# Designs tried in a protein design run: peptides against a protein of PDB entry 8OXM. Part 167

Target 1, 371 residues: chain A of PDB entry 8OXM
Amino acid sequence: FKAEFRLAGGVNLPKIIDCVGSDGKERRQLVKGRDDLRQDAVMQQVFQMCNTLLQRNTETRKRKLTICTYKVVPLSQRSGVLEWCTGTVPIGEFLVNNEDGAHKRYRPNDFSAFQCQKKMMEVQKKSFEEKYEVFMDVCQNFQPVFRYFCMEKFLDPAIWFEKRLAYTRSVATSSIVGYILGLGDRHVQNILINEQSAELVHIDLGVAFEQGKILPTPETVPFRLTRDIVDGMGITGVEGVFRRCCEKTMEVMRNSQETLLTIVEVLLYDPLFDWTMNPLKALYLQQRPEDETELHPTLNADDQECKRNLSDIDQSFNKVAERVLMRLQEKLKGVEEGTVLSVGGQVNLLIQQAIDPKNLSRLFPGWKAWV

## One batch from the design tools (peptide; made by RFdiffusion4, then SolubleMPNN)

Design b2_p18_6_s2 (from b2_p18_6, 13 letters changed)
Fold by OpenDDE base, seed 5:
Structure b2_p18_6_s2 (fold): chain B 371 residues (1-371), chain A 18 residues (1-18)
Amino acid sequence: as target 1 above (371 residues)
Amino acid sequence: MKSELLKEIGKEIDKLKK
């Protein structure tokens, strides 16, 4: 192990450690402390299955539609080594790093990332109308810059164009697969970009099956399709390549309904896979950055288990699992708000929901919906 | 705290190498 470590951003401050293998190869490892990496490991297996389905279909295979996966080696219930994707960076680190973030470099006269966050935190407890107005002011004074990622990394125009397409395809595939699985907590530190492939790597997969909707500040978007995410696609934005890749991914998911339901059913009833949102986890995910100093929750396991009879806990769990399966079946049938949609209609609705500034303004400020 | 967590993680990694 090298003595130097880098911090990946986020509440857990995961440590990037450079390790020399017995083969003499340097490997970066992400060391997450206190995270249950079993959830990430299970979700990586689900992503590998989704990739298998996408590779079997000729249209998705020709488009190279894949969700990026990484190896998870759980070390213990409280520690684990993620195979850090060597040559990845959090999109938040590229965009809104305090020293040399792309917003500061390309838009020095815009609001700082800190000013944007402060403005949105000030209205966190205000009406939806006040949140919307302040979000629109922030967005006007914080213009997207993520187009510069591919321009900085890929100087050859032909390579640049290919990598921008790879990025757009990766966003589309991960957005639709993430929506089907109900993946939440898609803040800018939980999404990495590969500096060589321009593909996205989603990390911290502990908010799944729409459990983001039961957070103290509910999630209001199906996936991250914010202004910087769209800016990385180039001039066509969400139209053309992105939309077509979403539609082709959704078509494969809907045509694989039985397989997806069977696997999610096994996972929901696996006693080793704690997918349920608990109040302590919910508080932890939506902690204020200012409160990061003192509340190391000693998860003293001794906080009163309200002796809800084991029977009432089990009945409540089974009812939540059944509801998750029903909602997954609806998504795979194209049922949105009680209406059956075509693949194109469903994808269009999801895109509109994800880019709606009213939905984005309602998100927890730590999600950074203006980025 | 942060240095102790690194020492614990290092010990667990060394257990998996055995």
Scores: peptide ipSAE 0.000, ipTM 0.336, DockQ to the pose 0.034
Fold by OpenDDE base, seed 3:
Structure b2_p18_6_s2 (fold): chain B 371 residues (1-371), chain A 18 residues (1-18)
Amino acid sequence: as target 1 above (371 residues)
Amino acid sequence: MKSELLKEIGKEIDKLKK
């Protein structure tokens, strides 16, 4: 380890440390305190399994469909070491950086990222109709620019084309696998893009098994397929490569139903794997900038051992786990809203749900659904 | 300690590799 460390900022003050491996390579590590990295570690193993399934199938292997994974070493319930994704940038930093974000550079006459956020925060407690109207106004005055990521990074036209395909495949694979696993909290800081491969790296995997639907502001989309995400695919958008890669990924997932169910069952009943949404986690994920002041650290998590009879907690937990397994089985059978869909029908429904401005307008403003 | 879960996931991945 090098003697120096950097702070990544934020409330938990994670430490970035550089480690020299026995191979002489420097590896940046993120040491998180107070975060349970076990969920990230578990979800990375599930992604590795999904990658194994995708590599076995000829059609997904030919398309190079894979989820980018990183190494997680949990040290305790509240500490661990993440392999820092070197050569990646948060899509939010590229798009909506306050100083030199792509929206400001390419669309200087559009609303600022701050103006968009402010407008959506003002209507956060309003009706769905008022949220939709303001969201449409924001979208009209904040046009997508993510196409410029590949254009800036890849000047050679042949390389640019291949990288745009790699991006589109990465979005498709992660969207479908993320939907099957019920991955939530897909805000623009939890999705990194690799500056060399154009592949996405999903981080902070703490909202899984559709637990985003029980947040104070429920998640209303199956995955992030916002206007900038689509713009990065180029002129074809969600059609052609993206749709076909989603369908081929969904086909592999549905054909692997028994394996996926067995693994998720083992996960849900592991007493060391806390996947359930708790009120403190929900509050943390949907904190308002105004609410930062009064969270005195005085809620000792120790004292609310509300002695609800262990039996009632366990029975309630088991019922939630059973519902998660049933819903996973439905997804893997193509059951949506009580109807059995083909792979193409299911993928089409998910795409329509993800791009619907009515669904997007209902999301928590911190998710930045207009980006 | 690798959790028993990490071992079971490892076994299922290894069953997949056979």
Scores: peptide ipSAE 0.006, ipTM 0.409, DockQ to the pose 0.018; fails the geometry check
Fold by OpenDDE base, seed 2:
Structure b2_p18_6_s2 (fold): chain B 371 residues (1-371), chain A 18 residues (1-18)
Amino acid sequence: as target 1 above (371 residues)
Amino acid sequence: MKSELLKEIGKEIDKLKK
């Protein structure tokens, strides 16, 4: 390890350390303090298993459908080393960086990212109708620009096209697998894009198995398919390549039902895998910028005193685990809203749910649904 | 240029539809 570290931006100020491997290669490592990297490690293993299923199927293999994975070495429940994905950038940093963001560069007359966030925060406690109206006004005055990522990074037209296709396939694969696993907290800082491959890397996998639906502001979309995400696909948007890659991914997931259920069952009952949402985690994920001043993270480890009877915790846990397994089984059967759908019908419903401005307007403002 | 790129894109999209 080098003695020097850099601070990554954000509330937890994660330390970027450079490590020289035994091969003489420098590798950047992200050291998150106070985050349970075990959830990320487990979810990366699940993604590797999903990738194995996708590689075994001829149609998904031909399409090169994969989820990008990273190495996680959990050191403790509150510390670990992430292999920093060199050559990746958060989509939020590219899009809505305060100084140099693509929205400011390409749409200087649109609302600023700050103005959009402020408008959505002002209506956060308002009706769904008021949220929808303000969200539509924000969207009208904040037009998508993510198409420019591939145009800036890939100057050769043939390379540009191939990379835009790789991006679209990556969005499709991660969206469907993310939906099956019930991945939440897909805000613009938790999705990285590889500057060389144009593939997405999903980080911070702590919200899984639809635990985002039990947040104080529940998640209302199956995955991130916002206007900028769609704009990155180019002129065809969600139609054509994206839809077909979603359908082929969903087909492999549904045909792998027993395998996926067995894997998730083992994970849900692993006493070392805390996938459940807790109030402190919920507060952290949906913290307001105004509330940053008072929450000194005196997470004193000593509030062990809520020894709720082991029996009541175990019964409540088992009931939640059973509900997660039942819902996973429904998804893998194509059961949506009590109706059995075809793969195409299910994928269509999920796309419509993900792009619906009524669903997007109800999300927590920190998720930045207008981006 | 833009028209030819759109035609090549169209052909590659059509290859991916088959």
Scores: peptide ipSAE 0.000, ipTM 0.254, DockQ to the pose 0.016
Fold by OpenDDE base, seed 4:
Structure b2_p18_6_s2 (fold): chain B 371 residues (1-371), chain A 18 residues (1-18)
Amino acid sequence: as target 1 above (371 residues)
Amino acid sequence: MKSELLKEIGKEIDKLKK
């Protein structure tokens, strides 16, 4: 290990450490010291299994449909080492960085990212109607710019076109796989883009199996398909390549139902895999930046051992696991809102839900649904 | 605290090298 470390951005200030391997190669590693990386490690294994299914199918293989994975080494319930995704940038850093974000560079007369966040935080406790009106005002005065990522990185027109297609395919694959696994919406800092491949890397997989729906501000979208995510696809948006890649991914997932159910069943009943939402995790995921001040957690959590009998905890856990498996089976059968849909019908419903401004306006303002 | 976590991580990485 080198004696020097860099801070990666974000609340947890993860440490970037340069390591020399036994092969003499320098490798950057991200050290997280406050997050349970076991969930990230397990979800990366599930993504590798999904990639195996996608690679076996001729149509998805020809389209190179994959979810990008990274190496995770969990060390404890609160610490681990991640592979540093060298040559990636958070989408949020590219779009809404304080000084040189793409919104400020290309749309200097639009609202600042801070003004947008402030407006949406002011209405956080208001009606859905008031949230929708303010979200529409924010969207009108904060126009998408993510098309410029590929234009800045890929100057050759043929390369630019290929990379925009690679991006669109990556969004499609991660959206459908993410929906099947119930990853929900993703904070814009937890989506990295590779500066060479234009493919997405999803990090910090702390919400799975639709546990985002039981947050204090519940998720209302099946995956992140915000205006900037769509703008990165170019003039076709969600039509053509994106839709077809979603349909082909969904076909493979539905045709792999037994395999996916078996994998998820093993994971849900793994005593080492805490996928359930707890109050502390919910507070962490939806904490306001203003509340960062004085909560020294005095670890005088009196262990009020709620001696719920071990039997009642196990029965409550089993009922939640059964509900997750039932909902996964419904998704893999194309059951949406009590109706059986075709692959095209199901994908269409999911896209419409993900881009609906009424759904986006109800999301937690910290996740920046206008970006 | 911050130095102890780095020592603990260092020990676990040294176990993975054996």
Scores: peptide ipSAE 0.000, ipTM 0.319, DockQ to the pose 0.028

Design b2_p18_6_s3 (from b2_p18_6, 12 letters changed)
Fold by OpenDDE base, seed 3:
Order: C-alpha cells, then structure tokens, then sequence
Structure b2_p18_6_s3 (fold): chain B 371 residues (1-371), chain A 18 residues (1-18)
C-alpha cells in the first residue's frame, strides 16, 4: 500500500488507495467505508455466471457479449476493497464535469448540467405533467454529446468503428442482464466506461431485484438508455447492433431460466446477502443536498427493529423473496404485464419503456435522466 | 471518405446478420 490516499467525493468519502501487487504493478483500489460490498461481490458472481452462459451460446460468443466484471474483496459488513478498474472513467465525469465536461465543450450554449439539475429539482414534488414539461424543456436545451467519447479516444476510423460496436454491445448486454436481475440506481456515476475497450463497467450494485421500484421516487425504466447512452451508439442508435444484441442476450437468458432461477433462489435466501431495500438506504440513495443538515442519527431506530418478532420479519422476507422469484420467472418466460411476448416483442417493450420521456421525467433528479 | 463509410456500414450490416 502507498502511504497516500485520495478521497473520492460523496457522503461515504470512499478512499482511493494505490496498491503495489506482488507482480510490481500498481493497482488503484477503492475502499468503501460505509457501503456493504457483499452485494457488489454477489452480483459480480451472477455476472460471471451470465458471461459463462453468453460464452456457451454461439451467437452471443461471436458478438463477444459480456458484462465487464471487477474484483470485490469484502472486508466487513460495511467495508471492502474494490479493484478499481484502471483506465475507466464515470460516464458522468466525461459528460457533465462542470469544468471540462463534453456537454460544456461541444454544446457551450446549452443549459449547464447545474441548470438542468436545478430545473428538475424545482419540479420534484410537482405533478407528472409538470415534470414532463420541464424535462422536455431541459432535453431541448441539453443535447447529447456522448458520440464524442469514441471520436476523442479513437482517431483511426476502423478502430473508432470497432470501439463504437464494442460500446453498443456492452450497453445491450448489461441492459438486458441488468433488467433480468432488476438492477437499479443506474445513475451516471455508477456506470464507468473503459477508455481502451469502450466497454461499460457497472458499479454500486446495491439496488437489485427491482428494489428501485420501492424507493420514495420509484424507478420507472428497466435500464439506463438515456439520450447520451444512445448517442454513443452512433447514427443507428437503438435500431441497429443494440437491438440485435439485446435480443440475442435475452434469448440466452430465457433459454437459461432454470439455471438463473436456481442461482437467484440461493442468493435471495442467503442470510449474508442483504438485497432488501431499507429506509436508511432509500434515504441515502435519494437524499437531497438540502436535507444533509438535519440527519442526526436518531439512536432510537435500532431499538424498534429488535422488537418485531423474528418470525414476522422472516415471513415477510420470505413473501418478498417469493415475489422476486415469481417476477424473475415471468421475465424469463417473456411475461410482461400479464402478456407473453416473443424475445423481439419483450426487447422492444423494454427499449420503449427505457427511452419514454414520460418514464424518464418521473425519475429522481439525482439519476440525471436528461444525460 | 464516403467509400470507407460504406465499408463500415457494410461491417455493421454483417454484424447484424450474425
């Protein structure tokens, strides 16, 4: 370990530590001090399993459909070491950094990221109609720029094209697998892009099994397919390689139903795997910058949970776990809103839900649905 | 060049046909 550490921003002040391996290579590591990295570790194992399924299928293997995984070493219930993906950047840092972000560089006359956030925060408690109107105004005055990521990094046209394809395939694979697993909290800081491969790395996997739908502001999209995410795919957007890679990924997931259900069942009943949404976690994920001042930890939260009969908690937990398994089985059968869909029909529905500005306008402003 | 763009689009079509 080097003696120096950097603080990453955020409420938990994660520490970035540079470690020298026994191989003499420097590896940056993120040490989270308050977050349960066990959930990230478990979800990485699920992603590795999904990658194994995708590699066994000839169609998905030919497309190199994989989810980028990282090593997680949980140290305790509230601490662990993430092997930081060297050569990755948060898509939010590239797009909406206040000093040198791509939106400011390529669209200097558009609204600032701060102006967009402010406008959406002002309507946060308003009607869905008012949220939609303001979201459309923000979107009109904040145009996509993520195409420039590949253009800046890959100057050779043939390399640029192959990297844009790798990006599109990575978005497709992670979107479909993320939907099957009910992965939430896909804000622009929880999605990294590899500067060499153009592949996405999803981090902070603490919202899974559709637990984002029970947040105070429910998640209304199956995955992040915002305008910048689509702009990175190039001129074909969602109608080219993306749709086809989603269909092929969904086909493999549906054909692997028994394996996926068995693994998720084991995980849902693992007493060491806390996947359930709790009020403190919900508050943390959707905390307003203005509300930072008054959260004195009232010590009294611990005493009331202890007195609920363990039996009633366990029965309520089991009912939630059963519901998650039932919904996972429905997804893997192509059952959406009581209708059985083909792979193409299901993928089409998910794409339409993810790009719908009515769904996007309802998201928590911190998710930055206009990016 | 337009010819290279057409070749790249050809590769994208071939990727769609896989």
Amino acid sequence: as target 1 above (371 residues)
Amino acid sequence: DLSELLKLNGKEIDELKK
Scores: peptide ipSAE 0.034, ipTM 0.676, DockQ to the pose 0.016
Fold by OpenDDE base, seed 1:
Structure b2_p18_6_s3 (fold): chain B 371 residues (1-371), chain A 18 residues (1-18)
Amino acid sequence: as target 1 above (371 residues)
Amino acid sequence: DLSELLKLNGKEIDELKK
């Protein structure tokens, strides 16, 4: 290990450590402190399986539909080593970095990322109508710029076009797989883009199986499909390659129902896989910058083991697991709001839900739904 | 060149219509 570390961007300030392998190769490792990387490791295994299903189908294989995976080595319940996704950048760093972010560079007269966040934080406890109005004002004064990622990285027009298609396919695959697994919305620092492939890498998979719906500010979108995410697809937006790749991914997922249910069932009942949302995790995920100063957990809160009977905890867990499996089965049957939809109908509903400014305006402001 | 980017966008639309 080198004695030097770099901070990766993001709330948790994960440490990037360069290590020299026994083969003499330098490898970057991300060391997360206080995060359970077991969930990330399990979700990577599920993604690898989804990739296997996508590779078996001729239509998805021809389109090279894949969800990008990374190696995770959990070391403890609160520590692990990620193989750092070398040659990736968080989309949030590219878009809204304070010094050189694409919004500041290409739209210098728009609201700053800070002004947008402030405006949305001021209405966080307000009505849905007030949130919507302020969100629309923010969106009008904070125009998308993510198209410039591919334009900056890929100067050759033919390469640029190929990479924009790769990006669009990656968004489609990750959106549908993410919906099936209930990943919900994703913080802009938890979506990495590969600077060579233009493919997305989703990290920090601490919210799965629709547990984002039980957050203090519940998720209202099936996946992140914000204006910048769409802007990266180019002029066709969601109506082109994206929609078609979503449909083809959804076809494979629905046709693989038995396999997906069996694997998710095994994972939900794995005692080593804590996928359930706890109040501390929920508070942490939606913590306001102002609230960081007061929650020094005084270590002296006696673990009064509220001996809630082990039986009642187990029964509660089983009922949550059963509900997750039932909802997964519904998704894989195309059951949305009690109606059975075709693949095209289901994908259309999900896209409309994800891009609806009413749904986006209701998201937690810390996750920056205007980006 | 912006004109080449627009031509490539046109090709994408034409590929989607097939």
Scores: peptide ipSAE 0.049, ipTM 0.736, DockQ to the pose 0.017
Fold by OpenDDE base, seed 4:
Structure b2_p18_6_s3 (fold): chain B 371 residues (1-371), chain A 18 residues (1-18)
Amino acid sequence: as target 1 above (371 residues)
Amino acid sequence: DLSELLKLNGKEIDELKK
């Protein structure tokens, strides 16, 4: 190990360390503290299995539809070593980091990321109508800029076009597989983009199997398909390549129902795999910046409404696992809201749900649905 | 390892990989 470390940023202040292997190769490693990397390690293995399914199908193989994976070595419930994805940047870092973020560079007269967050936090306890109105005002004054990622990194027009297609395919694959696995919305710091491939790498997989729906502010989208995510696809947005790649990915997932159910069943009943949402994890994921100072264990009374929605989770662990399996089976059959949909119909519904400003306005402001 | 978990549950991952 080298004596020097770098901070990767983010709430957990992960440390980047350089390691020399027994092979004499230098490898960067991310030491993450306070997080259970076992869930990340398991979910990376599930992604590898999904990639195997996608490689078997001729249509998904021809499109090179894959989820980017990384190596995870869990050390404890609160520590582990991640393979640092060299040449990746968090999309949040590119978009909204300080004064050098793409929004500030390309849209200097728009609201700052801080102003947007403040406006949405002020309405967090307000009606859905008030949240929607403020979200629309924020969106009007915070225009998407993620198209500039590929334009900055790939100066050759032919390379630029190929990399934009690689990005679009990566978003499609990760969105559909993420929906099947119930990953929900993803914080902008937990989505990395590879600066060479334009493919996404999803990290911090601590919310799976729709456990984001039982957060104090429940998730309202099947996956992250915010305005900047769409802007990175270019002028066609969610139409054409993205939609077709979602449909082909969903087709493979639905045709692999027995395999996916078998895998998820084994994971749900693994006593070492803590996938369940607990109140402490929920608080950690949706902590307000103002609440960082009062880490005194004053269980204040507003926790009672969160406890009531969590008290319906006091169903035996087995009933929660059974419900997750039933919902997974429904997804793999194309059952949405009690209706059986075609692959195209299901993908269309999911896209519409993910881009709906009404759904986005209801998300936790800390996850920055306007980005 | 998910492969070991599947083996422990009597399901070969290589059969799921067929």
Scores: peptide ipSAE 0.023, ipTM 0.588, DockQ to the pose 0.017; fails the geometry check
Fold by OpenDDE base, seed 2:
Structure b2_p18_6_s3 (fold): chain B 371 residues (1-371), chain A 18 residues (1-18)
Amino acid sequence: as target 1 above (371 residues)
Amino acid sequence: DLSELLKLNGKEIDELKK
C-alpha cells in the first residue's frame, strides 16, 4: 500500500488507495470504511457462476454475454477492499452530476438535473396520477443523451459500432441476471460504464432477492431500462440486439434452474450473508441527500440487539427465504402473474414493465427514473 | 457518412441474425 490516499466523491468518502502488487504493478483499491462488502462479494460469486453458465451455452458464448465482475475482499462486517474499477465512470457522472454532464452539454435548453429532481421530490408523497403527470413533463423537457458516450469515447466508426454492441449486450445480460437474482437499487451511481469496453459494471449489490420491493417506496421495475440506458443502444433501442440477448440469457437461466436454485438456497441460509432488508438500511437507501456534500452517518446495523426470541426470528427468516426461493422458481419457470410465459413472452413483459412510465414515475426520486 | 451508417446497420442486422 502507498502511504497516500485520495478521497473519492460521495456520501461515505471512500478512500482510494494505490497498492503495489507482488508483480510490481500499481492497482487502485477502493476502501469502503463503513459498508458491509460481504453482500457484494457473495453476489460477485453468483455473477461468476452465471458467467460460467453463459460461457457453456453456444448461443450466449457466440454473443460474448457476460456480467462484469470485480474483486471484493471483505476485511470485516464494515470494511473491505474493492478492486477499484479502473477506467470506469458512473453513468450518473457522465450524464448529470455536474454542469459538464452530457445532458447540459447536448441539451442546454432542457430542464437541469436539479429542476427534474425538485419536480419529482415535490410530488413524492402525491398520488400515482400526479407523479405520472409530473414525470411525463420532466421526460418531455429532459431528453436522453447517452448515445454520446460511445460517440465521444470511440471516434473510429467501426470501433464505435463494436462498443455500442458490447454496451447493448452488457445491459441485456446484467438486466436478465439482475432480474433473476432480484437485484435492486440500480440508481445511476450504482452502474458504472467501462470507458474502454463500453460494458456496465454493477456495484453496491446490497439490495438482492427483490428486497427493493419492501422499501418504503417499493421498486416497480425489474431492472434499469430508462431512456438514457436505451439511448446508449442506438437507433434500434430495445428492439433487436438487446431483446435477442435478453432472450438468450433468459434461455440459459431457465435451463439452469436446478443449479441456480441450489446456489441461491445455500446463500439464503448462509448465516454470514445478511440479504434481508432492515429499517436502518431502508432509511439509508431512501434518505440519500442529492448533494454529495452531506455526510450521512452510516447507520450501524449492530445496534438493534432487540432480544426477539431466537425462535420467532428463525421462523420469520425461514418464511422469507422460502418465499424468495418460490419466487425464483417461478421466474425460472417463466411464471409471471400466475401465467406461464415463453422466454420471448417473459422477456417482452419484463421490457414493457421496465420502460413503462407509470412504473418509472412511482420509483423513489433518488433513483432518477427520468435519466 | 451515410454509407458508413448503412454498413454499420448491416452489421447490426448480421448480429441480429446470429
Scores: peptide ipSAE 0.043, ipTM 0.732, DockQ to the pose 0.016

